# Peptides against a protein of PDB entry 5Z08, part 318

Target 1, 168 residues: chain A of PDB entry 5Z08
Amino acid sequence: RQKDEWAKKTSSLMKQLDWFIGEHLGAMLAAEELGGPVVGELMEIDPDDLSAGFNAHGKLKKATSQPDLDRRQRRIDDIWGPQDEQGQAHKRKRGADEALAASAEMRDLIEQLMNKLVEAGGDNSATYVEIPRESAAARFLVRSKVAMFHPNDARRLRLVDFGRDLDD
Target 2, 222 residues: chain B of PDB entry 5Z08
Amino acid sequence: GLPRLIDAIEEASKIPAKRRQTPIKPTIEKLTTHLYTHGASPDSLLRLADLLTLRNHLDQASLAAITRNLYPSSTVSDEVVLRFIGALGHGQLKPTLALQALFLRWLVMVYHLLENPGVLGQVYGVLFDLLDTAAIRPQLCHLLALVTRRKHVRPFRIQAILTLSRQTGGDPNLTGLLRVFKNYYPEIIVGDATKGRASAFKHPDPQWRQHLDEIQQRRSEA

## One batch from the design tools (peptide; made by RFdiffusion4, then SolubleMPNN)

Design b2_p29_2_s1 (from b2_p29_2, 13 letters changed)
Fold by OpenDDE base, seed 5:
Structure b2_p29_2_s1 (fold): chain B 168 residues (1-168), chain C 222 residues (1-222), chain A 29 residues (1-29)
Amino acid sequence: as target 1 above (168 residues)
Amino acid sequence: as target 2 above (222 residues)
Amino acid sequence: SAPPAQFSPEDVLRLLIEEIQENIAKAQK
């Protein structure tokens, strides 16, 4: 009975998390990945705002790696392409696709982090997930104080263990 | 009345000070005088919470003056509490740390008027994660000392306080909070972190409390 | 209920993840 109530509550919270990622966070993460504002600096990034492009005050953090600059620049150029109706439709579709991709990345990363925490059985050394790159998703989890990087390896991320009790 | 003063301030808050036809200061002074004399109803308190916590064109001195006179005439709803908690931390959309310290001080002073003190326990994580912010730490630790229950005393939080206590050279407010944790779990090994001077978490403004009590008494007689 | 607009996305995620982990831990007892 009580276990079932906690399981139901967990399921409800997971649905709320999924909704939050999909409906709010995904577009903001996509904007950050595209060189827009950091998540939370602009609360309402309409997908249409993603299509409008980031003005010069959106601190273009110089992405340090050249190859990602070219792909990002191509994405910006495609977003800034001619303002015909077809161009606007393509921009909206692309903004939606980037938001979906960012949402999927965040969901997958949270799932991996949660799974590793459970599998580790209290061993903090075993809780690290290897990430392919420092993404907007990874940075967001760290800013949220939900995750932390390994002190010596920025490719290793772990979830903070909030569930551990003193009575355990 | 108070609603009309709030209406005028809300409209003025949407407009940059340089574009206002009339100075807002006289209306702020009328508002603060009214609040000092009569307090704020639950509905007025909610509207004032939005004015204080959402980004607008009001100056910091006006926001601070409203906060210092924010006497509830009745109870404080969960909705009001959550607006103030949501306004805490770092970000371009959040109020200044100086104003956040006033909000935390206010929450401490009105804690006994909360409709549901448990609401603060639900957002405990957000509060606790701000302990590294030196500018708000004294008031934050005081609020956490009131809010903390056995369920909030977790291994990661103990370790976080101990680490931060070492980094700060033993901040008395952190020592005070750690003593609150130890009251729930006496077996917690805190080492030298509790041997230092701890904050007593006394009421931050006895005169403000007395004036609040006078406003609250007038409500019970009406 | 949706959190007030004052909460940052970081605050919202922090609250959700902690509550999820607490409920998982309680379900395992």
Scores: peptide ipSAE 0.673, ipTM 0.901, DockQ to the pose 0.585
Fold by OpenDDE base, seed 1:
Structure b2_p29_2_s1 (fold): chain B 168 residues (1-168), chain C 222 residues (1-222), chain A 29 residues (1-29)
Amino acid sequence: as target 1 above (168 residues)
Amino acid sequence: as target 2 above (222 residues)
Amino acid sequence: SAPPAQFSPEDVLRLLIEEIQENIAKAQK
């Protein structure tokens, strides 16, 4: 009975985590990967804001007509197509796709980190996941103090073991 | 009354100081005087918590003055507590570390008025993870000393305190917190980290406490 | 309930992961 309650609570929390990643965090991570603000500098990034792109300072590019910012803006505009309705739809779609990709990366990374922690059976050396790159997702987990890089290898990430008890 | 003063400050907080038609300082002084005399109701505390913790155009001196006079006339709700806790840490949207230190000091001073002290235990991880922030560490350790229960004393937290204690040369606040942990688990091997001077976690402001007690006494007579 | 708007995404994730791990550990005992 109590075990079943804890299992149900765990399942509920996992759903909340999945929702949080998908509905909030994914867009922010995508913005960071696209050269936008670091996650947490903006609490809400509209997918439409992702489509507008970010300036070199991580600020939303408002459509200001200033000509010299034009070349990088042209590359973004060339990447995102003309400001017509079709171009806006393509921008929105790309922003949504990047948010979905970032959400999937974060989910997978958390899952790997949790699985390695369980498999290690208390061996801290066995808890490291090898990451292919320093992603926005990996940096976010470290900033959240949920994960730690290996002191000698930034390609190795481990989850902090919050579940371990002194009575164990 | 207090609600009208809060209304005026809320509206002013939306406008950059350079664009305000009227100085806000006289209204802040009226607010702080009112708070000092009467305290803040739960509803007023909630509104003031938002003004203090959310990014707005109020100056740091005004925010600090409000915080120093934030006497509850009754209890402090979980909602108010969580606003202050949520405002802690690093980031462009967070209040200054100086203001965060005042919030932590406030939480220590009003801890006995919390409707549910257990709410701080639910957000213990957020609090504990800020121990590396030197500017808030004294007040943070004091709050953690009040909040800590057996369930919070975990191997990773013991190791974190020990590591940070070594890195800081044995900060007396960390030593004090580690002694609190050892009270729940006497078997914790802390080595030399507990042999040093520990903070006694004394009340931060006895005069503020006395004035709070006077405000709270008036509530019991009403 | 959703955390207050004052909480950062980092704070939210930190709380969720700790609570998840604590519940997993309790379910295994």
Scores: peptide ipSAE 0.674, ipTM 0.902, DockQ to the pose 0.597
Fold by OpenDDE base, seed 2:
Structure b2_p29_2_s1 (fold): chain B 168 residues (1-168), chain C 222 residues (1-222), chain A 29 residues (1-29)
Amino acid sequence: as target 1 above (168 residues)
Amino acid sequence: as target 2 above (222 residues)
Amino acid sequence: SAPPAQFSPEDVLRLLIEEIQENIAKAQK
């Protein structure tokens, strides 16, 4: 009975986490990957705002018509295509696709980190996941103090074990 | 009354100081005088918590003056507490560390008036993870000393305190917090980290406490 | 309930992950 209640609560919390990643965090992570603000510097980023691109300071570009010829802008413009109505629709779609990709990356990374923590059976050396790159997702987990890089290898990330008790 | 003063300050907070038609300072002085005399109701506390914790155009001196006079006339709700906790830490949207230190000091001084002290235990992780922030550490350790229960004393937190204690040369506030942990688990191996001078976590302002008690007593007579 | 707007995304994730791990640990006992 009590075990079933904790299992149900865990399932509910996992759904809340999935919702938080998909509805809020994904767009912010995508913005950071695109050279926008660091996650949490802006309260909410609409996927549509990703289409506006970011200046060299990571601020949302005002919809000012001047093609800022900066390399970052070219990359964003190359990502988002022409500013015509069809191009704006393609830009919005691509912003949504980048937010979905960032959400999927974060979900997968959290799942891998949690699985490795369970499999390690209390051996901290066995809890590391190898990450292909230092992503916005990986940096966010470290800033959130839920994960830590290996001190000698920034490609190895582990989840902090919050569940371990002193009575265990 | 207090609601009208808050209304005027809320409207002024939306406008940069250079664009205000009237100086806000006289209204802030009226607010702080009212708070000192009568305290703040639960509804007024909630509104003031938003003014203090959300980014607006109020100056730091005004925010500090409001915080120093934030006497509850009644209890402090979970909603008010969570606004102050959520405002802690680093970031462009967060209040200054000086103001955060005042918030933590306030939470210590009103801890006995919380409707549900357990709410602080639910956000314990957020509080604990700020121990590396030197500017707020004294007040943060004091609050954690009040909030800590057996369930919060975990291996990773013990290790974090021990590591930070070594890095700081044995901060007395960290030593004090580690002593609180050891009260729940006497078997914790803390090494030399507890042999140093520990903070006693005394009430930060006895005069403020006395004045709060006077305001609270008037409510019980009404 | 959604956390107050004062909480950062980092704070929200921190709270969720800790609460998840605590509930998993309790379900295994």
Scores: peptide ipSAE 0.674, ipTM 0.901, DockQ to the pose 0.595
Fold by OpenDDE base, seed 3:
Structure b2_p29_2_s1 (fold): chain B 168 residues (1-168), chain C 222 residues (1-222), chain A 29 residues (1-29)
Amino acid sequence: as target 1 above (168 residues)
Amino acid sequence: as target 2 above (222 residues)
Amino acid sequence: SAPPAQFSPEDVLRLLIEEIQENIAKAQK
């Protein structure tokens, strides 16, 4: 009975986590990867804002004429093609695709980190996941204080063990 | 009444100070006088919590004056508590650390009026992870000393306090919190970290307590 | 219920992960 209640609660929390990643966090992570603001500096990033691109200061580029904003904008514009209606639709689609990719990366990384923590059986040295790069997802987990990099290797990330009890 | 004063401040908070037609300071003074005399109802506390914790165009002196006069006339709801906890930490959207220290001090002073003290235990992780922030650490350790239960005393938190205690040269607030942990688990090896002076976590403002008690008594008689 | 708007995304994730791990640990006992 009590074990079943904890299992049901865990399932509910996992659904809440999945929803949070997909509906809120994915777009913010995608914006950070695209050279936008760090996650949490902007409360709402519209997918349309992702399509407009970000300046060197992480601010949404309004269509103002100043030339030096041009090189990163040109790289974004070169990545996103001409501003016709088809180009805007392609930009919106790509912003949505980047948000989906960032959500998938975060889900996969959390799953790997949780699995390694369980497999390690209390050995902290065995809890590290190898990451291919320092992604926005990895940085976010560290800023959230739910994960830590290995002190000598920034390619190794571990989950903090919050579940361990002193009575265990 | 108090609701009309809050309405005027909410509307003024949406407008930069340089663009306001009328100065807000007289309305803030009326609000703080009303709060000092009568306290705030649960509904008024919720609205004032949003004004204090969400980014707006109110000046820091006005926000601090409201916080110093934020006497509850009744209980403090979970919703009010969570707004203040959610406003803690670092970030461009968070209040200043000076204002966060006032919020933590307020939570300590009204802790006995919480509808559900357990709500602070649910957000314990968020509070605990701010111990490295020196500007709020004294008030944060005091709040954590009130909130801590056996379930919060975990190996990773013990290690975090010990590490931070070494890094700070034995902050007496961290030593005080570690003694609270040791009360639940006497077997915790704290080494030299507990041999130092510990904070006693005394009430931060006895005059504020007395005035709060007077406001609470008037409501029980009405 | 969704956390208040005052919470950062980092705060939200921190709370969710801790609560998940605590419930998993309790389900295994």
Scores: peptide ipSAE 0.674, ipTM 0.902, DockQ to the pose 0.590

Design b2_p29_2_s2 (from b2_p29_2, 15 letters changed)
Fold by OpenDDE base, seed 2:
Structure b2_p29_2_s2 (fold): chain B 168 residues (1-168), chain C 222 residues (1-222), chain A 29 residues (1-29)
Amino acid sequence: as target 1 above (168 residues)
Amino acid sequence: as target 2 above (222 residues)
Amino acid sequence: AAPPAEFSPEEVLRLLIEEISILIAKAQK
């Protein structure tokens, strides 16, 4: 019973994480990769958009149907876009494609990091994921204090083991 | 090289300024220039942490200049972190509160380079008990916002911040720290105690961050 | 209504990953 409740809660939180990455984080990561501001420095995340996503209990509200993706993409495109309508449409499409790519990269990286931590069985040397480059996604995980680079190799990233810190 | 500059400053630090045969300022300028250009290795960081935190005859301007240029070229060890934490608080043997604020700011800016971020979680109580010290509170709240985990958010600490927030007239840094606590306990009522806008705990120095990233990148290419 | 605690993206991600990691660790025990 308790293990089933934890599994259900984990599944619910994973869905919330996927939603957060796709709806909010992907566009900001794409902006950073394109030479825009570091994720979180554009705290013009309309606090209403993140707060509208979070209930008073800190739980993500279920995504209501209209993807607010369009408003943030428009802001990135409005900041970096050519002023002509055709250039704006091409930039919107490019920005959408970059946001989707950044979201996919972040999801894949988090999955790899979690899998390596589970597989390592407590061996810290086996917890590292090899990354092809230092991406906005990798940097964001480090800034978020959920991942760390290997001290001697910036191509190796590991997840912080939050489970061990509970037993000490 | 950097080790020879540190040797010269360590020897000069043992002698009162009025009894030195040569001015130390040119050597400090060479050190800070070297640190700005190349950063400090883990071994050099430990030696510099001792110069900054232990009582010696170096002037406050020189200590501040070294701290402002203390770019790690690699990681920051637990030993280096603990030297700076051990230098915090009140006492005749402690550095000035102005220098302690610079140390806390430095720890915030290099947090992502710590070999073991958990070391700060182990000394969480020591850091938290210093929140009443107004001169270091802004940087201390920022560091605590970085370090705080669910295990640290206890009813007595929630009440302590709420009480201190009322006593300070709603310090925005304390409000910011309460928001971090609310992430773990949503039932925390921040509103009545905090008429003030919360601090966003933005990076203290974007130019310093950019320069640190350039130093760190050169290490990955070597 | 208490002003919605404006979480940074970094804080949101940290909270989600921390809670997930703790639950995974508990399920393995």
Scores: peptide ipSAE 0.440, ipTM 0.472, DockQ to the pose 0.243; fails the geometry check
Fold by OpenDDE base, seed 1:
Structure b2_p29_2_s2 (fold): chain B 168 residues (1-168), chain C 222 residues (1-222), chain A 29 residues (1-29)
Amino acid sequence: as target 1 above (168 residues)
Amino acid sequence: as target 2 above (222 residues)
Amino acid sequence: AAPPAEFSPEEVLRLLIEEISILIAKAQK
């Protein structure tokens, strides 16, 4: 009975986590990867706003054609094409695609981190996930205090063991 | 009960140890035993916070013993938090820096029980300005690592930590706090001086946490 | 209860992962 209740609650929370990642966090992570504000500065980033790109200060650029766009911003502008109706549709689609990609990366990373923690059976050395890059997702997990980098290797990330904190 | 023990200690705290008719130590031991067994209610926490933070005639060992056993049985109010924050820093009316370090450690350990975690964010500047105080810096950095949000990460604070990090030879706690800041501003160049081992801000007392969880669990069953 | 709209995304994620982790740990006992 109690285990079944915990399993049900876990399933419910996992669904909430998945929803939170997909509906809210993904767009914010995508914005950070695109050189926008770091997650949590802009609450409720509309994927459509991702299409406008961000200035060097992380603010939404209004569509003004200023020439000295940093190489990253040119790549964003090249990515986002001319501001015609087709360009706006491509921009919206690309913003949505980046949000989906960021959501998928975060989901996968959390899953790997949780699986490694469970598999490690209490061995802290075995809990590390190798990350290919310091992504917005990885940084966000560390900011959220749910993950920690290896002290000597920033490519290794582990989940904070909130469960051991119950047993110790 | 706990209220009666607090009453006795409050009365004793008004009197210098040499002028007390009875030693207070047995009452402190009863209090700490009670706190260890049952925790402190919100009302008791407030009274104990006043005993710990206000200047009185209690000895440092007694104050430290109370602080080490200050298990909340419930939530921690903003008022309790603000008593401890108000006790930080230098001054003749302030508790010792050793006791302040225990208060900061306590706030770290009970952070998840705060009724309003945002209260610490409101006093962020007060906490941040104390980073130069070496005696409390480890616990202060840990607490700031918990409290820091993007709104707190400002250029002047980044520069202040970088400067202090250089001055301290790369204090691992400051490096840890800079890493938290870098999460909000990836462009923060943690210079070569900060290549040092950053503090991971691990829970300061796993046994204390376990015992707190046991006390909290009993409340959920009542 | 859904975390109040007052929580940062970091806090929301932390609360969710913390609670899930605790439940997983309890289920393994």
Scores: peptide ipSAE 0.446, ipTM 0.461, DockQ to the pose 0.346; fails the geometry check
Fold by OpenDDE base, seed 3:
Structure b2_p29_2_s2 (fold): chain B 168 residues (1-168), chain C 222 residues (1-222), chain A 29 residues (1-29)
Amino acid sequence: as target 1 above (168 residues)
Amino acid sequence: as target 2 above (222 residues)
Amino acid sequence: AAPPAEFSPEEVLRLLIEEISILIAKAQK
């Protein structure tokens, strides 16, 4: 009975998580991937700061070279800039497609991270997921304090084990 | 009696106004007068909920008049509640948003008469997802303010209402709902920038309340 | 630390994942 209630609650929360990723977070992640504002810092981050990316600790890097800024700014302008009606429709579609892709990436990454944590059975060395790239999704998880990079390998990400009783 | 009036209106509702042999307005007036005087029994209330929520040939003025006089003489069943909830949102088969706002207002005004107020908690998600619909938002926020419990205050909903509050320029009804959420999560900052007075969610119609109480009191004496 | 005004998306995600993770851990015990 209690396990069934937990399972139901877990399922409900998973649906909420899925909704949050799809309906809210995906667009913001897509914006970040496209060189737009960092998720959650949309109003506080100068576009120039966005171009800087994040260090291995999820902190804003200093804005590296102008050319990447220009490409990202063009992408931002191409995404967010006032464009003609036809350009807006293509932008909206592309933005929607990118938001869906970002949502899918985040869902997959969270699933992998959770599965690895469960499979590891308490072995911290086995909890790492290899990520192909430092994505907006990966950075967001680290900023959210739900994931951590391996100290020596930024391609390895693990979920924070919230299920460990602090008393152990 | 009320059942016969409902029968006549149900039959008339199947026929386009231009094809009716008799004008329906006098029958609607008799119905609304009866409802005002005696209220609606649970059975009559269900039938009226169907007339109000299902697509038919009744005009909007008649539907609004019935809704404004929809005094329960007793309790309000889950089935009646669910008819009104099912009528909310966008769709060709759904009532107008203006009528939906009246339904939500009605649910607020009869909330204390629900047989199971928990039914609204079960459909909380459906209600919450409609907050983006500006035309019904004031009444929807008021209803949600009554219905909200800790189990409903979830991080994603907190974020959703905050986002919507920003998008709407700080709708006072959303701010009011956020204050309800804050009772469960004190850390929610209802931003000072929403200087707009949060809606106090006062009773929508004190006269309607008083008249409802009179109708309800007559039943307890019978 | 001033309580964060609005639940940031990061905080929302954290709270969801934390709650899910705790429930998963409880279900495994």
Scores: peptide ipSAE 0.442, ipTM 0.484, DockQ to the pose 0.268; fails the geometry check
Fold by OpenDDE base, seed 5:
Formats: C-alpha cells, structure tokens, sequence
Structure b2_p29_2_s2 (fold): chain B 168 residues (1-168), chain C 222 residues (1-222), chain A 29 residues (1-29)
C-alpha cells in the first residue's frame, strides 16, 4: 500500500516536471544554448535590450559593436529579431523547435541521471552519466543544485543523492 | 550632535528632492564630517543603516558619501549587519548594485568590530547565492573568504564556484574563494578553469583602516 | 501578505527533483 502511494506520487511529480520543462524551461534553455541570457536572468533583460543581441560571453552587446556574424548570433536574431510577417511564422516555428529540442534534451538527461542513481545501489562512482557536451541543460541542473560534475571530468555528471541522509 | 543630524536627514528622506524646502546637501556634509571625526555609535549606526538600505528619496551620491564615512566608534551589532545583508540582491526595493558593493566593502572593513561574527555565518547561504551578480562579486568573495568555515564548504558550493568560474572565464575572486575552501578540504581539485591568478583579498582601503583605528583608540581612552 | 516570492526555475526544478528522489529512495527500502 505505501509503496503504491509513493509510486503514484512519483508519477504525479514526474508529470509536473515534464510540464514544467516543456512549458517554461525549454524556451529559456534554448535561449541560453543559443548564447542568450542564462536561465532566470531573462527577467532582468528589457526586451528592447534583447534586440542588440548577445556577445560571445552571453552578455548583451552594446549598440555600438558591429554584429559579429557568428551562427549562434544569427539564430538569436532569427528567434528574437524584428518580426517581418512572412519571416515571423518561420522564426516562431524555429524558436518552438529549439525549445522542443531543449526540453527533450533536459528530459533525457534527467531520466539518465535518475536511472544511474537507482542502478548504482549506493555506489557514488557508478552514478555518473557521460554527457556529450556541457549543454544549457547540464549547466542548469548544476545551478539548480540537483546535479554535480565529476571533479576531474566535466563530461561526467551525476544526480545529487537526496535520499541519503547527509548525517550518515 | 549626530542624532539631530540623523533626525533632519530622516525627515528629508521622506520627501522628494524637488519638494524639499531646504537643500539636504549641507546637512549630509555636516553628517559625513561628524562621522569622519567621531564615528557612529551603535544606535546611530542602526539609524544610518536604515537610511542607507530602505527605499527613500536620498540621492545616490549622498548615500555613497555616508557609506564611505560610516566609521563605527564602537562595535557593530547583528541588527546593523542584517540590515545591510537584507539590502543585497535584485529588486525594485533594493539599493543599487553600486551601493550594495559599498555595503559589502564596509562589512569587510569592519568585520573585526562585529559583536557577533557568527551572524554572517548564519546568512552564509544568502551571501553565497549572490555570487552570480558580477557587480558585487569582488566584495562578496572577499566577505565570504572571511566568513567561510568548514561547515559552509559543501560539495554543492564547491561545484557552484567551479561552474561559475568556468562561466566567468576564471574570475580571480572566485579562484580566491575556492582557495579558501581548499584550506578546509585539501582534496578539492582546482580544475583548469581556476588556473587563473587568485585574489589575495587584501584590505580594500588602508587609509580608511588607519582612520578607523584612530577613532576606535579614542574610545578606549575615554 | 507579501506576494508569494515566485520560485526561480532553478528552485522549482530542485524541489521537484528532490522530492522525486526522496520518494524513489523510500520505495527501495
């Protein structure tokens, strides 16, 4: 009985997590991955300032700096650039596609991290997932304090084991 | 005396500059001169902390001038410390980041005068979570370097500094803070992202320190 | 009533993952 209740609650929370990733987080992750603001910093950027684009460090370009034609900056300009009517539908679709891709990456990464934690049976060395790149998703999990990189290998990520009482 | 000057400034702070009958600048100058000469008592420090941290109609130059002359004549209470900590971060009701940086610098310079240095350890999490704010990071890292104890050096905080160090291109202040962490946990591997020069966290203003010492010495002789 | 401090995305994710992880760990005992 208790195990069934926990399983149901877990399923409910997973649905909430999926919803949160899909409806809110995916677009912000996509913006970060494209060289936009870090997730959560978007609220501090005036939409008018977003039109200036982002530098190689993800910071707002000052109006006087020539738009460096980097592919990522073009994608940001494609997502956030001036809305000409015919370009808008394609830009909206592209923005939606990038948000969907970011959402899928985050879901997959969380699933892998959770599965590895369960499979490891308490061996912290076996809990690491190999990540192909330091993605916006991976960085976000670390900033959220739910994941940690391996101290010697930034390609290895593990979920924080919240089930272990830190007092043991 | 100092209390009367604070009273006048408190009343003026409630009124927009354009609606004041008299300019406040001469009163601010008298206040800063008094603070420079005599310092502020614990009670005066609390009142000044409220003026500096609460939203009012004082101009930024006046607030900065008060902060630069905020010499304690005695100790600094937990309440005063908590006013300044509570003023940190983002928000419409918060002081400017430039003023917050001055507050953090002040806390560093008066750290040895705190009635209870442990109060900063209690709010360690609040301070640590502001490290992403570039404008206050240098002073924040310096304060954290003073406050950090073994109990604060947790794996998630180590990882947070490492991640932020990578994202910032190896901010020397973050590297300096990580070095402080390594003093408590030698096994902390400072990865390639932290190969930059670490900040030594030197005293921000030796002249201010000397003047503070002179003010503090007068108290011990009275 | 102070407006409910809107949780950051990071805080929301942390709370969800933490709660899920705790429940999974309890179910394995």
Amino acid sequence: as target 1 above (168 residues)
Amino acid sequence: as target 2 above (222 residues)
Amino acid sequence: AAPPAEFSPEEVLRLLIEEISILIAKAQK
Scores: peptide ipSAE 0.444, ipTM 0.483, DockQ to the pose 0.374

